# Peptides against a protein of PDB entry 6FBK: the designs that were tried, part 22

Target 1, 90 residues: chain A of PDB entry 6FBK
Amino acid sequence: EDTGVRVELAEEDHGRKSTIALRLWVEDPKKLKGKPKDNGAIEFTFDLEKETPDEVAQEMIESGFFHESDVKIVAKSIRDRVALIQWRRE

## One batch from the design tools (peptide; aimed at target 1 G40 A41 T45 E62)

Design b2_p23_1 (made by RFdiffusion4)
Pose (drawn by RFdiffusion4):
Structure b2_p23_1 (pose): chain A 83 residues (1-30, 38-90), chain P 23 residues (1-23)
Amino acid sequence: EDTGVRVELAEEDHGRKSTIALRLWVEDPKDNGAIEFTFDLEKETPDEVAQEMIESGFFHESDVKIVAKSIRDRVALIQWRRE
Amino acid sequence: SELEEKREEFFEKRKGRFLSEKP
């Protein structure tokens, strides 16, 4: 399927960086803006950041697993492109 | 408000920001 939540890199992916800057926004919901944040690959969880975005007023409380996966896919996509 | 404080804490913790425009 599709999530409709776009998560992309914020800064050029340099490799061997344990923390990455990401940008999240929504195009299909099935603040209406972009959310930039940092993510620690070896420590932080997509679910943890999703909950923070919940506790920060971006999405509904039960919409956490959906946003967590959208971030998770980008983290996965960055590491696969990192071989 | 409490929600605004939580949002500020989120952007401080994450070294992040909100942009009003989407790419």

Design b2_p23_1_s1 (made by RFdiffusion4, then SolubleMPNN; from b2_p23_1, 8 letters changed)
Fold by OpenDDE base, seed 5:
Structure b2_p23_1_s1 (fold): chain B 90 residues (1-90), chain A 23 residues (1-23)
Amino acid sequence: as target 1 above (90 residues)
Amino acid sequence: SEMEKKREEFLKRHKGRILPEKP
């Protein structure tokens, strides 16, 4: 479903590395309880073998990117995109 | 600020960056 947070590949994925580059930004701020200070997209690497969407989302919260109450929305957004990427790699 | 430093630390750990917001 539409979380209001978009996550896309920041670079082309050739399926060769365990790490991927993602770009995450708020598309619909009304679906979030907090207002992020920065409205620009966040680009970051995600390790498919070592990291989980929940852990990375929690790190973003602790880093001050998003409000604590929005951790599940952020995590789901990352999870959904990662799942699609992994599906395409099969 | 302290929070800005934490954001930068995250970006360093994940080899990331914050893109300028679209005007």
Scores: peptide ipSAE 0.726, ipTM 0.918, DockQ to the pose 0.661
OpenDDE base, seeds 1, 2, 3, 4: peptide ipSAE 0.726, 0.726, 0.726, 0.725; ipTM 0.917, 0.917, 0.917, 0.917; seed 2 fails the geometry check

Design b2_p23_1_s2 (made by RFdiffusion4, then SolubleMPNN; from b2_p23_1, 8 letters changed)
Fold by OpenDDE base, seed 2:
Structure b2_p23_1_s2 (fold): chain B 90 residues (1-90), chain A 23 residues (1-23)
Amino acid sequence: as target 1 above (90 residues)
Amino acid sequence: SHMEEKREEFLKKHKGRVLPTKP
């Protein structure tokens, strides 16, 4: 599914640690809260063992990056990328 | 702003950053 939210690895994953660096950005500026012209992609660490896409997405919304209505879209985008990364680690 | 502060808190917690927008 094309959510309009892109998530990719911000650094090479060697599969050696439980944390990964992700980069997240939106294709539709309307999904950005605040001043879209000042906000580029968000880079952040994600702990594969301790965090969930839903929790991190919720934190992003509460932090003011995105509108509340987009929390599930953000979560899904993170989840899909994380799942792919975990698959590649196998 | 309050929003900017909250964003920074997230970024600090997750050792992250916001990249500049491409012109």
Scores: peptide ipSAE 0.718, ipTM 0.918, DockQ to the pose 0.631
OpenDDE base, seeds 1, 3, 4, 5: peptide ipSAE 0.717, 0.717, 0.717, 0.717; ipTM 0.917, 0.917, 0.917, 0.917

Design b2_p23_1_s3 (made by RFdiffusion4, then SolubleMPNN; from b2_p23_1, 9 letters changed)
Fold by OpenDDE base, seed 4:
Parts: C-alpha cells; sequence; structure tokens
Structure b2_p23_1_s3 (fold): chain B 90 residues (1-90), chain A 23 residues (1-23)
C-alpha cells in the first residue's frame, strides 16, 4: 500500500554485497500522523544480514527524523522496498 | 542542537547523508 514514504535504491544493486544503499523521503505527508520538520531525503546503508526495518525505523524516530507515531509506516516502507530488492536477487 | 547531533550520529552509523531536496 501507499505509505506516503518512498524508499528507493540510491545506487545500483548488483547483488554482490550484503549491504545496500537506500534513499528515503516523504512523498505524501498527509499519510503521516506527525509533521516532519524537514522535507529532504535520507540516504543510508542497510545491512541485509544484520539489520531489520523495524530497528532502523526506530533509530530514525529516536534521531528525530519522524514522530514516534509514524514508526510503523516508516518501517513498512523500508520493509517493502527491501523485500522487492531481495526478490530481485533471487 | 541535540536533534542535529542525533541525526548526524544516525547518518554516521549508517554511512549516509541528508539531502535537503527530495527527489
Amino acid sequence: as target 1 above (90 residues)
Amino acid sequence: SEMERKRREFLERHKGRYLPERP
């Protein structure tokens, strides 16, 4: 579903590394419960073997990128993109 | 500020960066 948060690959994935580079930003703020302070994009690496979408989303909340009420939709956005990337690797 | 510090720490841990303009 459309979470209002978009996550895309920041670089091409050749399926060689356990880490991927992602870019995350708010596309539709109406889908969020909180109101983000900024309207930019976050680029970050995601370790497919060591990290989970829920953990990374929680870190973003604690870092002040999003309101605590939006942790689940942020996590879902990351999870959905990661799943697609992993499926493409198969 | 404290918020800026926390955001920077996240970005450092994840070898990332903040882009002021969204795609």
Scores: peptide ipSAE 0.764, ipTM 0.944, DockQ to the pose 0.833
OpenDDE base, seeds 1, 2, 3, 5: peptide ipSAE 0.763, 0.763, 0.763, 0.763; ipTM 0.943, 0.944, 0.944, 0.944

Design b2_p23_1_s4 (made by RFdiffusion4, then SolubleMPNN; from b2_p23_1, 8 letters changed)
Fold by OpenDDE base, seed 2:
Structure b2_p23_1_s4 (fold): chain B 90 residues (1-90), chain A 23 residues (1-23)
Amino acid sequence: as target 1 above (90 residues)
Amino acid sequence: SEMERKREEFLKRHKGRILPEKP
């Protein structure tokens, strides 16, 4: 599923830390209900052991990065990437 | 603004940053 939001590793993952650096940005704004204030990518750390895509997405919404209606899109985008990263680690 | 503050707080907690949009 193409959410219109891309999430990639911001740095090489050696699979030795519980935290990973991610980069998230809007690739296709037409798929979002809201209009993000900034178009720049957001780089942030994600703790694979303590955080969940849904929680981080919600935090982003509360922080004003995205419209409330787009929380699921953001969450899914993060989840999909995290899943791939974890799959690669195993 | 409050919103800007919240954004900065998120970035601080997640050791993050906002990259400039590519021209």
Scores: peptide ipSAE 0.730, ipTM 0.919, DockQ to the pose 0.685
OpenDDE base, seeds 1, 3, 4, 5: peptide ipSAE 0.729, 0.729, 0.729, 0.714; ipTM 0.919, 0.918, 0.919, 0.919

Design b2_p23_2 (made by RFdiffusion4)
Pose (drawn by RFdiffusion4):
Structure b2_p23_2 (pose): chain A 83 residues (1-30, 38-90), chain P 23 residues (1-23)
Amino acid sequence: EDTGVRVELAEEDHGRKSTIALRLWVEDPKDNGAIEFTFDLEKETPDEVAQEMIESGFFHESDVKIVAKSIRDRVALIQWRRE
Amino acid sequence: STRTITKNGRTFKVMPLEEALEE
């Protein structure tokens, strides 16, 4: 399927960086803006950041697993491109 | 119209999408 939540890199991916800057926004909901944040790959969880975005007023409380996966896919996509 | 939200020590920078796509 599709999530409709776009998560992309914020800074050039340099490799061997334990923290990465990301940008998240929504195009299909099936603040209306971009959300930039940092993510620690070896420590932080996509679900943890999703909940913070919940507790920060971006999405609904039960919309957490959806946003958590959208972030997770980008983390996965970055690491696969990192071989 | 960029603004910042801090939660649990984390920083969320919120901006218009057009500004985000230009970067």

Design b2_p23_2_s1 (made by RFdiffusion4, then SolubleMPNN; from b2_p23_2, 11 letters changed)
Fold by OpenDDE base, seed 2:
Structure b2_p23_2_s1 (fold): chain B 90 residues (1-90), chain A 23 residues (1-23)
Amino acid sequence: as target 1 above (90 residues)
Amino acid sequence: ARKVVEVNGKKFVVMPLEEALAE
């Protein structure tokens, strides 16, 4: 499913750290119910062992990056990318 | 032109899309 939100590695992943740097941005705003505050990219670290896509997405909502109605879309975008990264590490 | 936003102790760095895509 294309969420319209893109998440990519912000750094090269050597599979050595439990944390990764991610960069997230809206690629297709039509997929979102609300309208993002800005059209920039958000860079953040993600702890593969301690953090969850849902929690990080919720924090982004609280930050005002996205509308509350899009929390699941944002979370899914992060989850999907994280899964790919983890699969690659195996 | 990067901006730092912190929520619940988590740091988010916001940057222009042009800048992000250029890297």
Scores: peptide ipSAE 0.784, ipTM 0.946, DockQ to the pose 0.917
OpenDDE base, seeds 1, 3, 4, 5: peptide ipSAE 0.783, 0.783, 0.783, 0.783; ipTM 0.945, 0.945, 0.945, 0.946

Design b2_p23_2_s2 (made by RFdiffusion4, then SolubleMPNN; from b2_p23_2, 13 letters changed)
Fold by OpenDDE base, seed 3:
Structure b2_p23_2_s2 (fold): chain B 90 residues (1-90), chain A 23 residues (1-23)
Amino acid sequence: as target 1 above (90 residues)
Amino acid sequence: SEKEVVVRGKTFRVMPLEVARAL
């Protein structure tokens, strides 16, 4: 499913550490209910063993990047990318 | 240019979209 939110690796993944660097940005704003204040890309680390897409998405909402109504779509975009990364590691 | 936001110890770095697309 196209969430309109793009998530990519911010670094090459060698599959050796539990943390990865991700970069997230809005590709299709029509998919979001709210209007993000920033038009930039958000870079952050993601701990594959300790963090969850829902938790990180919630933190992004609290940070003011997205409206609360878009927490699920943001979480899904992170989840989908993380799943792909984990599958490729196997 | 860029900015950083920290929430509950989690750091989020914001960069220009033009830079992100080029990477």
Scores: peptide ipSAE 0.771, ipTM 0.942, DockQ to the pose 0.876
OpenDDE base, seeds 1, 2, 4, 5: peptide ipSAE 0.771, 0.771, 0.770, 0.770; ipTM 0.942, 0.942, 0.941, 0.942

Design b2_p23_2_s3 (made by RFdiffusion4, then SolubleMPNN; from b2_p23_2, 13 letters changed)
Fold by OpenDDE base, seed 2:
Structure b2_p23_2_s3 (fold): chain B 90 residues (1-90), chain A 23 residues (1-23)
Amino acid sequence: as target 1 above (90 residues)
Amino acid sequence: EERVIVVNGKEFRVMPIEVAEAL
């Protein structure tokens, strides 16, 4: 399902580190229930071993990037990209 | 322009979407 939120690698992934750099931004705001204050791309690290998409999404909400009602959508976008990255590493 | 926001010890760097789309 297209969440309207895009997540991409902010760096080349050589599959050597458990931490990756990601960039997340809204491509289709109509898919979100709330309206983000700013329309920029968010770059952050994601620890494949320690962090979860849900917790990172929640932190983004606390940061004020998204409305609380969109936490699951944001989390899903991160999860989907992370899954692809992990599958590619195999 | 970019800005950094830290929440619960996690750093989030914000930049124009144009930069991200140019990946």
Scores: peptide ipSAE 0.750, ipTM 0.930, DockQ to the pose 0.866
OpenDDE base, seeds 1, 3, 4, 5: peptide ipSAE 0.749, 0.748, 0.748, 0.748; ipTM 0.930, 0.930, 0.929, 0.930

Design b2_p23_2_s4 (made by RFdiffusion4, then SolubleMPNN; from b2_p23_2, 12 letters changed)
Fold by OpenDDE base, seed 2:
Structure b2_p23_2_s4 (fold): chain B 90 residues (1-90), chain A 23 residues (1-23)
Amino acid sequence: as target 1 above (90 residues)
Amino acid sequence: AVREVVVRGRVFRVMPVEEALAR
């Protein structure tokens, strides 16, 4: 599913750390229910063992990056990328 | 220009998309 939200590695992943750097930005705003305040890329560290996409997405909502109605689509975008990264590590 | 936003202890670095695409 194309969420309209792009999530990419902000660093090369050698599969050695439990933490990864991610960058997230809106590629297709039409897929979102709300309108993001800013059109920028958001970089953050994600712990593959301890953190969840839902938690990070909720934090992004609280920061005002996205409308609350888009929390699940943001979480899915992160989840899908994280899954790909994990699969690649295996 | 990069700015930082902290929410519940998590640091978010916000930058232009152009910088994100520049690898």
Scores: peptide ipSAE 0.781, ipTM 0.945, DockQ to the pose 0.874
OpenDDE base, seeds 1, 3, 4, 5: peptide ipSAE 0.780, 0.780, 0.781, 0.779; ipTM 0.945, 0.945, 0.945, 0.944; seed 3 fails the geometry check

Design b2_p23_3 (made by RFdiffusion4)
Pose (drawn by RFdiffusion4):
Structure b2_p23_3 (pose): chain A 83 residues (1-30, 38-90), chain P 23 residues (1-23)
Amino acid sequence: EDTGVRVELAEEDHGRKSTIALRLWVEDPKDNGAIEFTFDLEKETPDEVAQEMIESGFFHESDVKIVAKSIRDRVALIQWRRE
Amino acid sequence: SSNADELPHIDFDAIREEKREEE
């Protein structure tokens, strides 16, 4: 399927960087802006950041697994492109 | 360029810092 939540890199992916800057926004909901944040690949969880974005007033409380996966896909996409 | 460049940008790490200072 599709999530409709776009998560992309914020800074050029340099590799061997344990923290990455990401940008998240929504195009299909099936603040209306971009959300920039940092993510630690070996430590932080997509679900943890998703909940923070919940506790920060971006999405509904039960919309956490959806946003967590959207971030997770980007983390996965960055590491697969990292071989 | 991405569609995000046409949108208001929100610094979420600043929100994290503010919440940690409040705790």

Design b2_p23_3_s1 (made by RFdiffusion4, then SolubleMPNN; from b2_p23_3, 8 letters changed)
Fold by OpenDDE base, seed 2:
Structure b2_p23_3_s1 (fold): chain B 90 residues (1-90), chain A 23 residues (1-23)
Amino acid sequence: as target 1 above (90 residues)
Amino acid sequence: SSPADSLPIIDFDKIREERKKLE
């Protein structure tokens, strides 16, 4: 599913660390129910062992970047990218 | 819409760190 939210590696992943650097931005705002606060790219580190996409997405909502109704869309975008990265590591 | 590589960058880690300090 195309969530309209893009998540990409902010840094090259050599598969050595338990953390990855990600960049998240809205590519198609029509896919979202609410209107994002900012038009920028959100950069963050994601701990593959400790964090979950849902928790990170919730933090972004609480910080005002997305509407609460879009938390699952944001979480899915992160989850899908993380899964892809993990598959590439194997 | 602007190209992705030209978008302003938001350091979310910094935001999360500041939030953690307030908890």
Scores: peptide ipSAE 0.693, ipTM 0.922, DockQ to the pose 0.615
OpenDDE base, seeds 1, 3, 4, 5: peptide ipSAE 0.692, 0.693, 0.693, 0.693; ipTM 0.922, 0.922, 0.922, 0.922

Design b2_p23_3_s2 (made by RFdiffusion4, then SolubleMPNN; from b2_p23_3, 7 letters changed)
Fold by OpenDDE base, seed 3:
Structure b2_p23_3_s2 (fold): chain B 90 residues (1-90), chain A 23 residues (1-23)
Amino acid sequence: as target 1 above (90 residues)
Amino acid sequence: SSPADSLPIIDFDKIREERRRKE
């Protein structure tokens, strides 16, 4: 499903670290229930062993980047990218 | 994405660190 939220690697992944650098931005705001406060690309480190997409998404909501009603689509966007990256590592 | 390249960058790690320190 196209969430309208894009998540990409912010740096090359050599499969050596348990963490990855990600960049998240809104590509299609019409797919969000709320209007994002910022129009920037959110860069963050994701720990593949310790963090979950839902937790990170919730932190973004609490920080005011997205409306609370959009937490799941944000989380899904992160999850889908993380899964893809992990598949590439195998 | 080319449009993404023009977007301002938000360092979310910095924000997260600040939140963790306040908890």
Scores: peptide ipSAE 0.700, ipTM 0.925, DockQ to the pose 0.814
OpenDDE base, seeds 1, 2, 4, 5: peptide ipSAE 0.699, 0.700, 0.699, 0.699; ipTM 0.924, 0.924, 0.924, 0.924

Design b2_p23_3_s3 (made by RFdiffusion4, then SolubleMPNN; from b2_p23_3, 6 letters changed)
Fold by OpenDDE base, seed 5:
Structure b2_p23_3_s3 (fold): chain B 90 residues (1-90), chain A 23 residues (1-23)
Amino acid sequence: as target 1 above (90 residues)
Amino acid sequence: SSPADSLPIIDFDKIREEKKKEE
């Protein structure tokens, strides 16, 4: 599914750490209900064992990057990328 | 090669750490 939000690895994943560096940005703002505050790429560390996409998405909203109505869209974008990365590690 | 390569970078880890300190 095209959420309009892109999530990619910010660094090479060697499959050795429980954490990964991710980069998130809006590719198609028309897919979002709200308007993003920034026109930048958000880089963050995601702990594959301790964090959830929903919690990280909520933190981004609380920081004002996205509207609260788009939390599930942002979370899904993170979830889909994380799932793909985990699949490739197997 | 991606449009993201030219976008400003926001260090969200720094933001999260700062918020944690304020709690």
Scores: peptide ipSAE 0.691, ipTM 0.923, DockQ to the pose 0.890
OpenDDE base, seeds 1, 2, 3, 4: peptide ipSAE 0.689, 0.689, 0.689, 0.689; ipTM 0.922, 0.923, 0.923, 0.922

Design b2_p23_3_s4 (made by RFdiffusion4, then SolubleMPNN; from b2_p23_3, 10 letters changed)
Fold by OpenDDE base, seed 5:
Structure b2_p23_3_s4 (fold): chain B 90 residues (1-90), chain A 23 residues (1-23)
Amino acid sequence: as target 1 above (90 residues)
Amino acid sequence: SSAADSLPLINFDEIRKEKEKKK
C-alpha cells in the first residue's frame, strides 16, 4: 500500500543489532491530510524490541513534523518497513 | 539515485533526547 511516506534503512542491516537506523520522508504529500512541516528526511534509530511504530509516529507529530490526522499513515509506513526488515532477517 | 539522497537530513534522535531532558 502506497502511503505517500517512504521509510528506508539509513545503514546496512547485518541482522546483529536490536536497533536499526531508518530514514523517513514524504514522497507524495497528496496522500497526507495535513501539510508536512518540511521537505527533509527524518533519520532516527528504531529499537525492534522496545519501540512501536505508533509511538514513534506520535513523537514525530508532537515534534510538529506531521499533522495529528496523519499519525496512522506515518505509523503504517514505519510498521511496513520494520516488518519487511524483520522478515529479511529470518 | 533516490530523491532522499538530495534531501536535507534531520536528526530525530537528537530531538528526542532534547525533548526528554525538558520533561
Scores: peptide ipSAE 0.673, ipTM 0.914, DockQ to the pose 0.849
OpenDDE base, seeds 1, 2, 3, 4: peptide ipSAE 0.671, 0.672, 0.672, 0.671; ipTM 0.913, 0.914, 0.914, 0.913

Design b2_p23_4 (made by RFdiffusion4)
Pose (drawn by RFdiffusion4):
Structure b2_p23_4 (pose): chain A 83 residues (1-30, 38-90), chain P 23 residues (1-23)
Amino acid sequence: EDTGVRVELAEEDHGRKSTIALRLWVEDPKDNGAIEFTFDLEKETPDEVAQEMIESGFFHESDVKIVAKSIRDRVALIQWRRE
Amino acid sequence: SAEDLPLIHFDELREELREKREE
């Protein structure tokens, strides 16, 4: 399927960086803006950041697993491109 | 594109949420 939540890199991916800057926004919901944040790959969880975005007023409380996966896919996509 | 949208910096708000959790 599709999530409709786009999560992309914020800074050039340099490799061997334990923390990455990401940008998240929504195009299909099936603040209306971009959300920039940092993510620690070896420590932080996509579900943890999703909940914070919940507790920060971006999405609904039960919309956490959906946003967590959208971040997770980008983290996965960055590490697969990292071989 | 994300460049066509209002940008929101979220890292400082995450620190505040973590401080509230610690309290």

Design b2_p23_4_s1 (made by RFdiffusion4, then SolubleMPNN; from b2_p23_4, 8 letters changed)
Fold by OpenDDE base, seed 2:
Structure b2_p23_4_s1 (fold): chain B 90 residues (1-90), chain A 23 residues (1-23)
Amino acid sequence: as target 1 above (90 residues)
Amino acid sequence: SFDDLPLFKMDEKFEELREKRKE
């Protein structure tokens, strides 16, 4: 599913550590219900063992990056990328 | 493109929230 939100690795993943660097940005704003305040990429770390996409998405909402109505689409974007990363590690 | 976008780092509020969650 094309969420309009892209999440990419900000580093090469060698499968050695549980924490990965990610970048998230809006590619198609029409897919979102709200309007993000900034049109840029958010760089953040994600702990594959301790964090969930839903929790990180909620933190981004509370930080003001996205509207509350878009929490699920943001979470899905993170989840899909994380799933691919985990799949490649197996 | 990926390299043309301004880059935002985690702000203080974001960091505080995730640290609380991990504890």
Scores: peptide ipSAE 0.303, ipTM 0.775, DockQ to the pose 0.569
OpenDDE base, seeds 1, 3, 4, 5: peptide ipSAE 0.276, 0.262, 0.261, 0.297; ipTM 0.764, 0.756, 0.753, 0.777

Design b2_p23_4_s2 (made by RFdiffusion4, then SolubleMPNN; from b2_p23_4, 9 letters changed)
Fold by OpenDDE base, seed 1:
Structure b2_p23_4_s2 (fold): chain B 90 residues (1-90), chain A 23 residues (1-23)
Amino acid sequence: as target 1 above (90 residues)
Amino acid sequence: SFDELPVFKMDEKFEELREKREE
């Protein structure tokens, strides 16, 4: 599913750390229910062992980057990218 | 477009939120 939200690695992943640097931005705002606060990229560290996409998405809403109605689509975007990264590490 | 977007580093903000939730 095309969520309209893009998530990419902000650094090369050598599969050695439990943390990865990610960058998230809106590629297609028409896919969102609300309007994001800023049209920029959010760079953040994601701990593969301790964090969940849903929790990180909630943090982004609480930070004011997205409307609360878009928490699930943001979480899905993170989840899909993280799953892909984990798959490629194996 | 990826490299042209302004970048917001949010690790510090996220840590504050996580600490608040755990209290």
Scores: peptide ipSAE 0.255, ipTM 0.697, DockQ to the pose 0.815
OpenDDE base, seeds 2, 3, 4, 5: peptide ipSAE 0.244, 0.231, 0.243, 0.251; ipTM 0.695, 0.700, 0.696, 0.699; seed 4 fails the geometry check

Design b2_p23_4_s3 (made by RFdiffusion4, then SolubleMPNN; from b2_p23_4, 11 letters changed)
Fold by OpenDDE base, seed 4:
Structure b2_p23_4_s3 (fold): chain B 90 residues (1-90), chain A 23 residues (1-23)
Amino acid sequence: as target 1 above (90 residues)
Amino acid sequence: SFDDLPLYKMDEKFKELREKKKK
């Protein structure tokens, strides 16, 4: 599914650290139920061993970046990117 | 690629919230 939310590495991944830098932004706002307050990209660190996409997405909602009804869409976008990164590391 | 990404920001409130929740 194309969530309309894009997540990319903010740094080159050499597969050495559990913590990586990511950037997240909305490419297609109409794919979301709510309307994000900001159209800029959010840069953040993600711990591949300790954190979950759902928790990070919820934190983004609490920060006001997205509507609460879009938490699963945001989480999926993060999860999909993280899965690709982990797959590449194997 | 990195050069194709839009402008990005570091949100301090978001960062602080995440750090608080990790404790």
Scores: peptide ipSAE 0.291, ipTM 0.766, DockQ to the pose 0.391
OpenDDE base, seeds 1, 2, 3, 5: peptide ipSAE 0.272, 0.245, 0.252, 0.285; ipTM 0.735, 0.733, 0.733, 0.765

Design b2_p23_4_s4 (made by RFdiffusion4, then SolubleMPNN; from b2_p23_4, 10 letters changed)
Fold by OpenDDE base, seed 4:
Structure b2_p23_4_s4 (fold): chain B 90 residues (1-90), chain A 23 residues (1-23)
Amino acid sequence: as target 1 above (90 residues)
Amino acid sequence: SFDDLPLFRMDERFKELRKKKEE
């Protein structure tokens, strides 16, 4: 499913660290229920062992980047990218 | 691509939020 939210690695992943740098941005605002406050790329580190996509998405909403109704779609975007990264590490 | 977008670094903000939630 195309969430309209894109998540990419902000660095090359050598599979050595439990943390990765990610960038998240809205590619298609029409896919979201709310309207994001800022149209920019959010760069953040994600701990593959300690963090969950839902927690990070919720924090982004609490920070005011996304509407509460879009938490699941944002979380899904992060989850899909993280899953892909972990798959490549196997 | 994200190269043409303004960049927001959220790690510090997230850290503060996590600290607050753990209290």
Scores: peptide ipSAE 0.263, ipTM 0.722, DockQ to the pose 0.922
OpenDDE base, seeds 1, 2, 3, 5: peptide ipSAE 0.256, 0.260, 0.261, 0.224; ipTM 0.724, 0.712, 0.723, 0.715; seed 5 fails the geometry check

Design b2_p23_5 (made by RFdiffusion4)
Pose (drawn by RFdiffusion4):
Structure b2_p23_5 (pose): chain A 83 residues (1-30, 38-90), chain P 23 residues (1-23)
Amino acid sequence: EDTGVRVELAEEDHGRKSTIALRLWVEDPKDNGAIEFTFDLEKETPDEVAQEMIESGFFHESDVKIVAKSIRDRVALIQWRRE
Amino acid sequence: HSPVKREFKVYNEEELEEIKEEF
């Protein structure tokens, strides 16, 4: 399927960086803006950041697993491109 | 409620359209 929540890199992926800057926005919901944040790959969880975005007023409380996966896919996509 | 441990930088719609052109 599709999530409709786009998550992309914010800064050039340099490798061997334990923290990465990400940008998140929504195009299909099936603030209306972009959300930039940092993510620690070896420590932080996509579910943790999703809940923070919940506790910060971006999405509904039960919409957490959806946003968590959207971030997770980007983290996965960055590490697969990192071989 | 879980504590928020970070700050989120938020862009408006015009800034979002500029960001989307990067990709």

Design b2_p23_5_s1 (made by RFdiffusion4, then SolubleMPNN; from b2_p23_5, 9 letters changed)
Fold by OpenDDE base, seed 4:
Structure b2_p23_5_s1 (fold): chain B 90 residues (1-90), chain A 23 residues (1-23)
Amino acid sequence: as target 1 above (90 residues)
Amino acid sequence: KKKVKREFKVLNEEELKKLKELY
């Protein structure tokens, strides 16, 4: 599924710390609620040990970035990238 | 429960353009 949301590392991962910097790109402007309005990227930290993609996605909705109906799509995008990062660390 | 507001950095147009130029 092409969700129109992409998540990548905003820094090189050396596998040394539990917190990572992520960058979320929104390619579909219809998924954006507040700022940015056209296209954009949102950067944030994610704690691999303490946080969940669903929790962070919900916080993005609460911050006004996305509609409630897109929370699962955003969470999935974060989850997929996090899973890949964790896989590479093994 | 009590939560600290998460910090989200929204890239401005210049920053976004710079990043896209890297690809």
Scores: peptide ipSAE 0.605, ipTM 0.875, DockQ to the pose 0.502
OpenDDE base, seeds 1, 2, 3, 5: peptide ipSAE 0.601, 0.601, 0.603, 0.601; ipTM 0.874, 0.874, 0.875, 0.874

